# Peptides against a protein of PDB entry 4PAS: the designs that were tried, part 7

Target 1, 39 residues: chain A of PDB entry 4PAS
Amino acid sequence: SVNQASTSRLEGLQSENHRLRMKITELDKDLEEVTMQLQ
Target 2, 39 residues: chain A of PDB entry 4PAS as posed
Amino acid sequence: SVNQASTSRLEGLQSENHHLRMKITELDKDLEEVTMQLQ

## One batch from the design tools (peptide; aimed at target 1 R21 L27 L31 V34)

Design b1_p13_4_s1 (made by RFdiffusion4, then SolubleMPNN; from b1_p13_4, 9 letters changed)
Fold by OpenDDE base, seed 2:
Structure b1_p13_4_s1 (fold): chain B 39 residues (1-39), chain A 13 residues (1-13)
Amino acid sequence: as target 1 above (39 residues)
Amino acid sequence: RVQKLLEEKQKLQ
């Protein structure tokens, strides 16, 4: 149904949003570690 | 290295 396709698309966008936020948190940690090594 | 990580973060925001 159109509703099932819309729900599956929303779930896909929510999972990708979560993945991207986890990657931002990883990059923030890597940036902090590199910054501490330069001090 | 720091500049590259900052640019990668900015592309994901």
Scores: peptide ipSAE 0.033, ipTM 0.561, DockQ to the pose 0.938
OpenDDE base, seeds 1, 3, 4, 5: peptide ipSAE 0.032, 0.032, 0.033, 0.031; ipTM 0.561, 0.528, 0.561, 0.486

Design b1_p13_4_s2 (made by RFdiffusion4, then SolubleMPNN; from b1_p13_4, 9 letters changed)
Fold by OpenDDE base, seed 1:
Structure b1_p13_4_s2 (fold): chain B 39 residues (1-39), chain A 13 residues (1-13)
Amino acid sequence: as target 1 above (39 residues)
Amino acid sequence: QIQQLQQEKQQLL
């Protein structure tokens, strides 16, 4: 149904948003570690 | 390294 397709798309976008937020947090940590190594 | 991490972060935003 249109509702099922909309729900599955929302769940996919929520999962991708979570993945991207986790990757941003990882990159921020890696950037902090590199910044500390340069001091 | 820093510039690469900054570029990767900017591609995700």
Scores: peptide ipSAE 0.066, ipTM 0.669, DockQ to the pose 0.816
OpenDDE base, seeds 2, 3, 4, 5: peptide ipSAE 0.061, 0.061, 0.059, 0.060; ipTM 0.666, 0.668, 0.665, 0.666

Design b1_p13_4_s3 (made by RFdiffusion4, then SolubleMPNN; from b1_p13_4, 6 letters changed)
Fold by OpenDDE base, seed 5:
Structure b1_p13_4_s3 (fold): chain B 39 residues (1-39), chain A 13 residues (1-13)
Amino acid sequence: as target 1 above (39 residues)
Amino acid sequence: MIEKLKEEKQQLL
């Protein structure tokens, strides 16, 4: 149904949003560690 | 190294 397709799309977007947020947090940590090594 | 990680972060936003 249109509702099932919309729900599956929302779940896909939510999982991708979570993945991207986790990768941003990892990159922020790596930037902090490199900044500390350059001081 | 830092500029590459900043660019990778910006591509995710």
Scores: peptide ipSAE 0.049, ipTM 0.640, DockQ to the pose 0.950
OpenDDE base, seeds 1, 2, 3, 4: peptide ipSAE 0.048, 0.048, 0.048, 0.048; ipTM 0.638, 0.637, 0.638, 0.637

Design b1_p13_4_s4 (made by RFdiffusion4, then SolubleMPNN; from b1_p13_4, 6 letters changed)
Fold by OpenDDE base, seed 2:
Structure b1_p13_4_s4 (fold): chain B 39 residues (1-39), chain A 13 residues (1-13)
Amino acid sequence: as target 1 above (39 residues)
Amino acid sequence: RLKELQEEKQKLL
């Protein structure tokens, strides 16, 4: 149904949003580590 | 290295 396709699209977008937020958190940690090594 | 991580972070925001 149209509702099932919309729900599956939303679940895919939520999963991708979570993946991107985890990658941003990893990059923030890598930036902190590099900053501490340069001080 | 620091510049590359900053550019990659900015691309994801």
Scores: peptide ipSAE 0.058, ipTM 0.662, DockQ to the pose 0.876
OpenDDE base, seeds 1, 3, 4, 5: peptide ipSAE 0.032, 0.031, 0.052, 0.032; ipTM 0.515, 0.496, 0.599, 0.522; seed 5 fails the geometry check

Design b1_p13_5_s1 (made by RFdiffusion4, then SolubleMPNN; its pose is not in this set)
Fold by OpenDDE base, seed 5:
Structure b1_p13_5_s1 (fold): chain B 39 residues (1-39), chain A 13 residues (1-13)
Amino acid sequence: as target 1 above (39 residues)
Amino acid sequence: RLEELLKEKQELQ
């Protein structure tokens, strides 16, 4: 149904959003480590 | 200070 296709699309976008958030957290940690090494 | 801000940012994600 149109509703099933919309739900599956939302779940896909939610999983990608979660993946991107985890990658931002990793990059923020790496940026902190570099910043501390430059002090 | 940076550790605290990164933690707060993670808690808001």
Scores: peptide ipSAE 0.042, ipTM 0.579, DockQ to the pose 0.127
OpenDDE base, seeds 1, 2, 3, 4: peptide ipSAE 0.038, 0.040, 0.028, 0.040; ipTM 0.530, 0.568, 0.514, 0.569

Design b1_p13_5_s2 (made by RFdiffusion4, then SolubleMPNN; its pose is not in this set)
Fold by OpenDDE base, seed 5:
Structure b1_p13_5_s2 (fold): chain B 39 residues (1-39), chain A 13 residues (1-13)
Amino acid sequence: as target 1 above (39 residues)
Amino acid sequence: RVQELLEEKKKLQ
């Protein structure tokens, strides 16, 4: 149904958004660690 | 390393 296709698209976007947020948090931590090593 | 991480972060935002 149109509703099932919309729900599956939303779930895919939610999972990708979560993955991207976790990767941004990892990169922010790596940048902090490198910045501390350069001081 | 720092430049690569900044470019990766910018691509994800």
Scores: peptide ipSAE 0.038, ipTM 0.566, DockQ to the pose 0.889
OpenDDE base, seeds 1, 2, 3, 4: peptide ipSAE 0.036, 0.036, 0.037, 0.037; ipTM 0.562, 0.563, 0.570, 0.565

Design b1_p13_5_s3 (made by RFdiffusion4, then SolubleMPNN; its pose is not in this set)
Fold by OpenDDE base, seed 5:
Structure b1_p13_5_s3 (fold): chain B 39 residues (1-39), chain A 13 residues (1-13)
Amino acid sequence: as target 1 above (39 residues)
Amino acid sequence: RLEELRREKQQLQ
């Protein structure tokens, strides 16, 4: 149904949003590590 | 390296 397709698209966007948030957290850690190496 | 990671983070926001 149109509703099922919309729900599956939302779930896909939610999973991608979660993946991107985890990648931002990883990059923040890598930035901290590189900043500590420059001190 | 630091500037690359900053650019990558900014592209994901």
Scores: peptide ipSAE 0.076, ipTM 0.675, DockQ to the pose 0.973
OpenDDE base, seeds 1, 2, 3, 4: peptide ipSAE 0.074, 0.074, 0.040, 0.072; ipTM 0.673, 0.671, 0.528, 0.671

Design b1_p13_5_s4 (made by RFdiffusion4, then SolubleMPNN; its pose is not in this set)
Fold by OpenDDE base, seed 3:
Structure b1_p13_5_s4 (fold): chain B 39 residues (1-39), chain A 13 residues (1-13)
Amino acid sequence: as target 1 above (39 residues)
Amino acid sequence: RVQELLEEKQKLQ
């Protein structure tokens, strides 16, 4: 149904949003480490 | 945090 397709799309977007937030947190740590090595 | 570390580095130069 249209509702099932909309729910599956939302679940996919929520999973991708979570993955991207975890990647931002990793890059923020890598940037802090590199900045500390430059002091 | 990164902005604070960059500001600290600029004070040492």
Scores: peptide ipSAE 0.038, ipTM 0.547, DockQ to the pose 0.049
OpenDDE base, seeds 1, 2, 4, 5: peptide ipSAE 0.035, 0.034, 0.034, 0.032; ipTM 0.544, 0.544, 0.548, 0.504

Design b1_p13_6 (made by RFdiffusion4)
Pose (drawn by RFdiffusion4):
Structure b1_p13_6 (pose): chain A 39 residues (1-39), chain P 13 residues (1-13)
Amino acid sequence: as target 2 above (39 residues)
Amino acid sequence: EKLEELREERESL
Protein backbone atom coordinates (compact mmCIF):
# COMPACT_ATOMS: atom_id res chain seq x y z
CA SER A 1 0.00 0.00 0.00
CA VAL A 2 3.02 2.26 0.04
CA ASN A 3 2.76 2.15 -3.77
CA GLN A 4 -0.75 3.57 -3.71
CA ALA A 5 0.47 6.15 -1.15
CA SER A 6 3.17 7.27 -3.59
CA THR A 7 0.60 7.63 -6.39
CA SER A 8 -1.65 9.74 -4.16
CA ARG A 9 1.33 11.88 -3.15
CA LEU A 10 2.13 12.68 -6.79
CA GLU A 11 -1.49 13.54 -7.55
CA GLY A 12 -1.66 15.81 -4.56
CA LEU A 13 1.53 17.57 -5.56
CA GLN A 14 0.10 18.08 -9.06
CA SER A 15 -2.96 19.68 -7.49
CA GLU A 16 -0.77 21.91 -5.36
CA ASN A 17 1.31 22.84 -8.46
CA HIS A 18 -1.80 24.03 -10.26
CA HIS A 19 -2.92 26.05 -7.23
CA LEU A 20 0.41 27.79 -7.10
CA ARG A 21 0.53 28.48 -10.84
CA MET A 22 -2.99 30.01 -10.62
CA LYS A 23 -1.83 32.22 -7.85
CA ILE A 24 1.19 33.35 -9.95
CA THR A 25 -1.22 34.30 -12.72
CA GLU A 26 -3.18 36.39 -10.40
CA LEU A 27 -0.04 38.03 -8.98
CA ASP A 28 1.24 38.88 -12.43
CA LYS A 29 -2.10 40.63 -13.00
CA ASP A 30 -1.69 42.49 -9.73
CA LEU A 31 1.83 43.54 -10.61
CA GLU A 32 0.65 44.98 -13.94
CA GLU A 33 -2.34 46.75 -12.43
CA VAL A 34 -0.42 48.31 -9.60
CA THR A 35 2.41 49.28 -11.99
CA MET A 36 -0.14 51.03 -14.24
CA GLN A 37 -1.65 52.76 -11.17
CA LEU A 38 1.77 54.00 -10.02
CA GLN A 39 3.04 55.14 -13.43
CA GLU P 1 6.72 48.94 -1.49
CA LYS P 2 3.54 47.18 -2.66
CA LEU P 3 5.22 46.18 -5.95
CA GLU P 4 8.18 44.76 -4.06
CA GLU P 5 5.85 42.76 -1.80
CA LEU P 6 4.07 41.34 -4.85
CA ARG P 7 7.42 40.45 -6.48
CA GLU P 8 8.58 38.71 -3.29
CA GLU P 9 5.31 36.78 -2.94
CA ARG P 10 5.52 35.67 -6.60
CA GLU P 11 9.17 34.56 -6.26
CA SER P 12 8.34 32.58 -3.10
CA LEU P 13 5.82 30.52 -5.17

Design b1_p13_6_s1 (made by RFdiffusion4, then SolubleMPNN; from b1_p13_6, 8 letters changed)
Fold by OpenDDE base, seed 5:
Structure b1_p13_6_s1 (fold): chain B 39 residues (1-39), chain A 13 residues (1-13)
Amino acid sequence: as target 1 above (39 residues)
Amino acid sequence: SRIAELQQEKQSL
């Protein structure tokens, strides 16, 4: 149904949003480590 | 620069 397709799309976007937030946290940590190595 | 590469990767997400 249209409702099922909309729900599955929202769940997919929510899972991708979570994945991207975790990747941002990882990259911010890697950036901190590189910055400390340059000091 | 490794810092610039990580910043670019972050902006491409």
Scores: peptide ipSAE 0.094, ipTM 0.719, DockQ to the pose 0.808
OpenDDE base, seeds 1, 2, 3, 4: peptide ipSAE 0.090, 0.092, 0.088, 0.091; ipTM 0.713, 0.716, 0.710, 0.716

Design b1_p13_6_s2 (made by RFdiffusion4, then SolubleMPNN; from b1_p13_6, 8 letters changed)
Fold by OpenDDE base, seed 1:
Structure b1_p13_6_s2 (fold): chain B 39 residues (1-39), chain A 13 residues (1-13)
Amino acid sequence: as target 1 above (39 residues)
Amino acid sequence: SEIEKLQQEKQSL
């Protein structure tokens, strides 16, 4: 049970980490587009 | 069964 709970927590953290990385990439692209439009 | 008991014990680790 302890290893299963630890594994499930790690999988949750990995999925959230992936979601956050994708959101950072989206925001960086949006910032680049805004910067390009202001030039 | 004894097999189900051992499987449950393994999942409890």
Scores: peptide ipSAE 0.037, ipTM 0.486, DockQ to the pose 0.011
OpenDDE base, seeds 2, 3, 4, 5: peptide ipSAE 0.034, 0.036, 0.031, 0.035; ipTM 0.440, 0.457, 0.515, 0.468; seeds 2, 3, 5 fail the geometry check

Design b1_p13_6_s3 (made by RFdiffusion4, then SolubleMPNN; from b1_p13_6, 7 letters changed)
Fold by OpenDDE base, seed 1:
Structure b1_p13_6_s3 (fold): chain B 39 residues (1-39), chain A 13 residues (1-13)
Amino acid sequence: as target 1 above (39 residues)
Amino acid sequence: SRVQQLQEERQSL
């Protein structure tokens, strides 16, 4: 149904959003470490 | 720089 397709798309977007947030957190940590090494 | 590379990677997400 249209509702099932919309729900599955939302779940996909939520999982991708979580993945991207985790990757941003990793990159921010790597940036902090490199920034501290440059001080 | 390594900092610039990580910033560019973050902007590519």
Scores: peptide ipSAE 0.075, ipTM 0.676, DockQ to the pose 0.827
OpenDDE base, seeds 2, 3, 4, 5: peptide ipSAE 0.074, 0.072, 0.072, 0.073; ipTM 0.674, 0.672, 0.671, 0.673

Design b1_p13_6_s4 (made by RFdiffusion4, then SolubleMPNN; from b1_p13_6, 7 letters changed)
Fold by OpenDDE base, seed 5:
Structure b1_p13_6_s4 (fold): chain B 39 residues (1-39), chain A 13 residues (1-13)
Amino acid sequence: as target 1 above (39 residues)
Amino acid sequence: SRIQELEQERQSL
């Protein structure tokens, strides 16, 4: 149904949003480590 | 450099 397709799309977007937030946190940590190595 | 790799990774998100 249109409702099922909309729900599955929303769940996919929520999962991708979570993945992207975790990746930003990883990159911030890696940048901090590199910054500490340059000091 | 590791900094350039992280910048490329951020651009691919």
Scores: peptide ipSAE 0.053, ipTM 0.602, DockQ to the pose 0.641
OpenDDE base, seeds 1, 2, 3, 4: peptide ipSAE 0.049, 0.051, 0.051, 0.052; ipTM 0.583, 0.607, 0.604, 0.598

Design b1_p13_7 (made by RFdiffusion4)
Pose (drawn by RFdiffusion4):
Structure b1_p13_7 (pose): chain A 39 residues (1-39), chain P 13 residues (1-13)
Amino acid sequence: as target 2 above (39 residues)
Amino acid sequence: ELEERQEQLEELL
């Protein structure tokens, strides 16, 4: 059952990866909007 | 990459 645990770990990390990449997308938008506001 | 974007945004604010 350690094999199934490894598979679940990978899937969880893929989910976490997506969450982080969605957050980078939102932050890039924030950086642009604030930069426009300041300039 | 996320930490760098957060730092850049904090500098701007």

Design b1_p13_7_s2 (made by RFdiffusion4, then SolubleMPNN; from b1_p13_7, 5 letters changed)
Fold by OpenDDE base, seed 5:
Structure b1_p13_7_s2 (fold): chain B 39 residues (1-39), chain A 13 residues (1-13)
Amino acid sequence: as target 1 above (39 residues)
Amino acid sequence: ELQEKEKQLEELK
């Protein structure tokens, strides 16, 4: 149904959003570590 | 320390 396709699209966007948020947290950790090494 | 602040920020969304 149109509702099932919309739900599956939303779930896909939610999973990708979570993946991207985790990647931001990894990069910010890496940036903290680099900043600490430069001090 | 930054990672814990980011976790707290994510828990608020």
Scores: peptide ipSAE 0.020, ipTM 0.383, DockQ to the pose 0.054
OpenDDE base, seeds 1, 2, 3, 4: peptide ipSAE 0.017, 0.018, 0.016, 0.019; ipTM 0.356, 0.365, 0.340, 0.375

Design b1_p13_7_s4 (made by RFdiffusion4, then SolubleMPNN; from b1_p13_7, 6 letters changed)
Fold by OpenDDE base, seed 4:
Structure b1_p13_7_s4 (fold): chain B 39 residues (1-39), chain A 13 residues (1-13)
Amino acid sequence: as target 1 above (39 residues)
Amino acid sequence: RLKELEEQLERLK
C-alpha cells in the first residue's frame, strides 16, 4: 500500500534522525573534552 | 581520540 510505504519511510527517517541527534551529542561532548585537554 | 572523531565526522557527511 502507498500508506505502508509512506509509514515505513517516515519510521526510517525518524530512526535516522534519532541516530544523528545521538551522534551530534557524542561529538559535542568529545569536542568539549578535547578543548578542555588543550587549555 | 582525534582519529575516532575524524571518522565520526566523516560518517555524518
Scores: peptide ipSAE 0.056, ipTM 0.473, DockQ to the pose 0.130
OpenDDE base, seeds 1, 2, 3, 5: peptide ipSAE 0.030, 0.030, 0.031, 0.049; ipTM 0.511, 0.510, 0.500, 0.465

Design b1_p13_8 (made by RFdiffusion4; failed a check: a repeat of another design)
Pose (drawn by RFdiffusion4):
Structure b1_p13_8 (pose): chain A 39 residues (1-39), chain P 13 residues (1-13)
Amino acid sequence: as target 2 above (39 residues)
Amino acid sequence: LLEEREKQLEELL
């Protein structure tokens, strides 16, 4: 059952990867919008 | 990359 645990770990990390990449997309939008506001 | 973007945004604000 350590093999199934490893599979679940990978899937969890893939979910976390997506969450973080969605957050980077939002931050890039924030950086642009604030840069436009300041300039 | 996320930490860099958060710092960049903090500097701008």

Design b1_p13_8_s1 (made by RFdiffusion4, then SolubleMPNN; from b1_p13_8, 5 letters changed)
Fold by OpenDDE base, seed 1:
Structure b1_p13_8_s1 (fold): chain B 39 residues (1-39), chain A 13 residues (1-13)
Amino acid sequence: as target 1 above (39 residues)
Amino acid sequence: ELKEKEQQLEELR
């Protein structure tokens, strides 16, 4: 149904949003470590 | 090593 397709799309977007937030946190940490090594 | 961290950062992009 249209509702099932909308729910599955929302779940996929929520999972991707979580993955991207974790990736941002990891990148911010790696940038901090690189910045500390350049000082 | 700085180079290893730069590589990890690029692998994460």
Scores: peptide ipSAE 0.040, ipTM 0.440, DockQ to the pose 0.088
OpenDDE base, seeds 2, 3, 4, 5: peptide ipSAE 0.038, 0.029, 0.038, 0.039; ipTM 0.439, 0.377, 0.446, 0.440

Design b1_p13_8_s2 (made by RFdiffusion4, then SolubleMPNN; from b1_p13_8, 4 letters changed)
Fold by OpenDDE base, seed 5:
Structure b1_p13_8_s2 (fold): chain B 39 residues (1-39), chain A 13 residues (1-13)
Amino acid sequence: as target 1 above (39 residues)
Amino acid sequence: ELEEKEKELEELK
């Protein structure tokens, strides 16, 4: 149904959003560590 | 270079 397709799309977007936020947190930590090494 | 990467990261949050 249109509702099932919309729900599956939302679940896909939610999972991708979570993955991207976890990657941003990882990169933030890596940049902090590089900054500390350059001091 | 590092400052530009920190800025790009902040814009993604």
Scores: peptide ipSAE 0.023, ipTM 0.402, DockQ to the pose 0.145
OpenDDE base, seeds 1, 2, 3, 4: peptide ipSAE 0.023, 0.021, 0.008, 0.021; ipTM 0.384, 0.444, 0.264, 0.382

Design b1_p13_8_s3 (made by RFdiffusion4, then SolubleMPNN; from b1_p13_8, 5 letters changed)
Fold by OpenDDE base, seed 4:
Structure b1_p13_8_s3 (fold): chain B 39 residues (1-39), chain A 13 residues (1-13)
Amino acid sequence: as target 1 above (39 residues)
Amino acid sequence: ELLEKERQLQELL
């Protein structure tokens, strides 16, 4: 149904949002390490 | 709309 397709798309976007939050946290850590190496 | 949001999230990889 249209509702099932909308729910599955929302679940996909929620999982991707979680993945992107994890990637931001990784990049923030890498930036901190680089910043520390430049001091 | 939802497919375009999914594509925009893939560009942030």
Scores: peptide ipSAE 0.045, ipTM 0.518, DockQ to the pose 0.061
OpenDDE base, seeds 1, 2, 3, 5: peptide ipSAE 0.039, 0.038, 0.038, 0.034; ipTM 0.554, 0.554, 0.530, 0.538

## One batch from the design tools (peptide; aimed at target 1 L13 N17)

Design b1_p14_1 (made by RFdiffusion4)
Pose (drawn by RFdiffusion4):
Structure b1_p14_1 (pose): chain A 39 residues (1-39), chain P 14 residues (1-14)
Amino acid sequence: as target 2 above (39 residues)
Amino acid sequence: EVLEELEENNEEIE
């Protein structure tokens, strides 16, 4: 069952990767919007 | 911070 545990670990890390990438997309938007506000 | 967390996560996936 350690094999199934490894598979679940990878899937969870993939989910976390997507969450982080979506947050970077948001932050890039924030950087642009604040930069426009400041300039 | 989010980029560091993403790097660490990519290393764990690899």

Design b1_p14_1_s1 (made by RFdiffusion4, then SolubleMPNN; from b1_p14_1, 9 letters changed)
Fold by OpenDDE base, seed 2:
Structure b1_p14_1_s1 (fold): chain B 39 residues (1-39), chain A 14 residues (1-14)
Amino acid sequence: as target 1 above (39 residues)
Amino acid sequence: DVRKKLEETEKKIS
């Protein structure tokens, strides 16, 4: 149904959004560590 | 180890 499709899409987008936010945080921490070690 | 950390970061970016 239209509602089922919309719900599934939303859940997919929410999970991907969470994954991307976690990845950004991880990369930010890694870059910070590299920067600090170069100083 | 800066080199090791850089390599790990590059791997994650790619």
Scores: peptide ipSAE 0.034, ipTM 0.572, DockQ to the pose 0.043
OpenDDE base, seeds 1, 3, 4, 5: peptide ipSAE 0.033, 0.025, 0.027, 0.032; ipTM 0.561, 0.458, 0.462, 0.559

Design b1_p14_1_s3 (made by RFdiffusion4, then SolubleMPNN; from b1_p14_1, 7 letters changed)
Fold by OpenDDE base, seed 4:
Structure b1_p14_1_s3 (fold): chain B 39 residues (1-39), chain A 14 residues (1-14)
Amino acid sequence: as target 1 above (39 residues)
Amino acid sequence: SVLEKLKEVEELIK
């Protein structure tokens, strides 16, 4: 159904959003570490 | 930081 498709898409987007947030957190930490090393 | 800016955006959009 349309509702099932919409729910499945939302769940997919939520999981991808979580994955991206985790990657951003990792990169932010790495950037901070590099910045500290360069100071 | 990028992380703090992300948190601000998340609070705005919920």
Scores: peptide ipSAE 0.048, ipTM 0.565, DockQ to the pose 0.156
OpenDDE base, seeds 1, 2, 3, 5: peptide ipSAE 0.043, 0.046, 0.044, 0.047; ipTM 0.543, 0.558, 0.547, 0.559

Design b1_p14_1_s4 (made by RFdiffusion4, then SolubleMPNN; from b1_p14_1, 8 letters changed)
Fold by OpenDDE base, seed 2:
Structure b1_p14_1_s4 (fold): chain B 39 residues (1-39), chain A 14 residues (1-14)
Amino acid sequence: as target 1 above (39 residues)
Amino acid sequence: DVLEQLKKTEELIA
């Protein structure tokens, strides 16, 4: 159904959004660690 | 804490 396709797409986008947010946080921590090591 | 903020955001979207 149209609703099923829309729901599946939304769920996919939600999971990708979560993944990307976690990656951003990890990269921020990596940057902090590198910055600290350079001091 | 950024992780905590992200978790709260995800709870709102889910």
Scores: peptide ipSAE 0.036, ipTM 0.526, DockQ to the pose 0.120
OpenDDE base, seeds 1, 3, 4, 5: peptide ipSAE 0.033, 0.023, 0.034, 0.033; ipTM 0.520, 0.517, 0.525, 0.513

Design b1_p14_2 (made by RFdiffusion4)
Pose (drawn by RFdiffusion4):
Structure b1_p14_2 (pose): chain A 39 residues (1-39), chain P 14 residues (1-14)
Amino acid sequence: as target 2 above (39 residues)
Amino acid sequence: EENEEEIEEAKEEI
């Protein structure tokens, strides 16, 4: 069952990777919008 | 970056 645990770990990390990449997309938008507001 | 390293490590373990 440690094999199944390893598979679940990878899937979870993939889900976390997506969450982080979605947050970077947002932040890039924020950086642009604030930069435009400041300039 | 840390999360990507963890993914690679999990792939190697599998």

Design b1_p14_2_s1 (made by RFdiffusion4, then SolubleMPNN; from b1_p14_2, 7 letters changed)
Fold by OpenDDE base, seed 2:
Structure b1_p14_2_s1 (fold): chain B 39 residues (1-39), chain A 14 residues (1-14)
Amino acid sequence: as target 1 above (39 residues)
Amino acid sequence: SAIDEEIEKAKKEL
């Protein structure tokens, strides 16, 4: 149904949003480690 | 609707 297709698309976008937030957190940690090494 | 519930869940996670 149109509702099922819309739900599956939203769930896909939610999973991608979560993945991207995890990647940002990883990059923030890597940046902190580099910053500490340069001090 | 099930879609509205998923949207409200996503908003709470932001």
Scores: peptide ipSAE 0.033, ipTM 0.539, DockQ to the pose 0.122
OpenDDE base, seeds 1, 3, 4, 5: peptide ipSAE 0.024, 0.024, 0.023, 0.025; ipTM 0.453, 0.452, 0.440, 0.458

Design b1_p14_2_s2 (made by RFdiffusion4, then SolubleMPNN; from b1_p14_2, 9 letters changed)
Fold by OpenDDE base, seed 1:
Structure b1_p14_2_s2 (fold): chain B 39 residues (1-39), chain A 14 residues (1-14)
Amino acid sequence: as target 1 above (39 residues)
Amino acid sequence: TALDEQIAKAKKEL
């Protein structure tokens, strides 16, 4: 159904949002490490 | 709709 396709798309966007949040956390850690190396 | 509720929930978690 159109609703099932829309739900699956939302679930895909939610999983991608979670992935991006995890990537931001990784980049924040990498930035902290670089900042410590530059001090 | 149930879809609108899911979208509203997902937006609240942002």
Scores: peptide ipSAE 0.033, ipTM 0.531, DockQ to the pose 0.132
OpenDDE base, seeds 2, 3, 4, 5: peptide ipSAE 0.030, 0.029, 0.029, 0.028; ipTM 0.438, 0.375, 0.414, 0.394

Design b1_p14_2_s3 (made by RFdiffusion4, then SolubleMPNN; from b1_p14_2, 9 letters changed)
Fold by OpenDDE base, seed 5:
Structure b1_p14_2_s3 (fold): chain B 39 residues (1-39), chain A 14 residues (1-14)
Amino acid sequence: as target 1 above (39 residues)
Amino acid sequence: DQIQQQIEQAKKEL
């Protein structure tokens, strides 16, 4: 279907967005740990 | 909602 390719692309982008949000949360924790070690 | 799920499935088949 014409919309299947667009839907699959959107689902892929949603999955990647979720992965990137999880990576941001990991980096925020790493930054907090480094900040705590510098105090 | 089962009807809404059927509508979303039908949209994926267009």
Scores: peptide ipSAE 0.060, ipTM 0.542, DockQ to the pose 0.058
OpenDDE base, seeds 1, 2, 3, 4: peptide ipSAE 0.029, 0.024, 0.025, 0.030; ipTM 0.311, 0.312, 0.322, 0.431

Design b1_p14_2_s4 (made by RFdiffusion4, then SolubleMPNN; from b1_p14_2, 7 letters changed)
Fold by OpenDDE base, seed 5:
Structure b1_p14_2_s4 (fold): chain B 39 residues (1-39), chain A 14 residues (1-14)
Amino acid sequence: as target 1 above (39 residues)
Amino acid sequence: SEIDKKIEEAKKEL
């Protein structure tokens, strides 16, 4: 039970970490596009 | 793709 709760928490944190990394990647792309438009 | 859907969701939260 304790191991299952710890595993489920880790899986939740891994999914959120993946979501946040995808958001950062899109922000980096949007920043690149804006930077190119300002040049 | 599933990745494209996740990307679009991330953009909606911006």
Scores: peptide ipSAE 0.030, ipTM 0.463, DockQ to the pose 0.037
OpenDDE base, seeds 1, 2, 3, 4: peptide ipSAE 0.027, 0.027, 0.027, 0.027; ipTM 0.443, 0.447, 0.448, 0.450

Design b1_p14_3 (made by RFdiffusion4)
Pose (drawn by RFdiffusion4):
Structure b1_p14_3 (pose): chain A 39 residues (1-39), chain P 14 residues (1-14)
Amino acid sequence: as target 2 above (39 residues)
Amino acid sequence: ELEENLEEIEEAEE
């Protein structure tokens, strides 16, 4: 069952990777919007 | 955080 645990770990890390990448997309938008507001 | 997560994914794939 440690094999199944490893598979679940990878899947969970893929889910976390997507969450982080979505947050980066948002932050890039924030950087551009604030930069436009400041300039 | 993303870099750490990518390292953990690589380790999990190994």

Design b1_p14_3_s1 (made by RFdiffusion4, then SolubleMPNN; from b1_p14_3, 9 letters changed)
Fold by OpenDDE base, seed 4:
Structure b1_p14_3_s1 (fold): chain B 39 residues (1-39), chain A 14 residues (1-14)
Amino acid sequence: as target 1 above (39 residues)
Amino acid sequence: DLQATEEEIQRALS
């Protein structure tokens, strides 16, 4: 397809977006655990 | 839904 590059780019961005959202969730949990340990 | 949007784009441009 003439739009193969664009569709591949979008798919890549979607997967990266998902990865980053998961990382945020992990970091939030890590922060919660650290906070609990400091109390 | 981003995935649904991607599928629509792919169908429209294919």
Scores: peptide ipSAE 0.036, ipTM 0.534, DockQ to the pose 0.094
OpenDDE base, seeds 1, 2, 3, 5: peptide ipSAE 0.017, 0.018, 0.022, 0.013; ipTM 0.349, 0.334, 0.380, 0.357

Design b1_p14_3_s2 (made by RFdiffusion4, then SolubleMPNN; from b1_p14_3, 8 letters changed)
Fold by OpenDDE base, seed 2:
Structure b1_p14_3_s2 (fold): chain B 39 residues (1-39), chain A 14 residues (1-14)
Amino acid sequence: as target 1 above (39 residues)
Amino acid sequence: DLEAVEKQIEEAKR
């Protein structure tokens, strides 16, 4: 149904959003470490 | 280090 397709799309977007936020956090941490090493 | 950052960038593209 349209509702099932919409729910599945939302769940997919939520999981991808979570994945991307985790990757941003990892990159921010690594950039902070590199920045500290350059000081 | 720089290598770790580069690795994370490549992982983020997946």
Scores: peptide ipSAE 0.041, ipTM 0.484, DockQ to the pose 0.041
OpenDDE base, seeds 1, 3, 4, 5: peptide ipSAE 0.038, 0.021, 0.041, 0.033; ipTM 0.478, 0.346, 0.488, 0.463

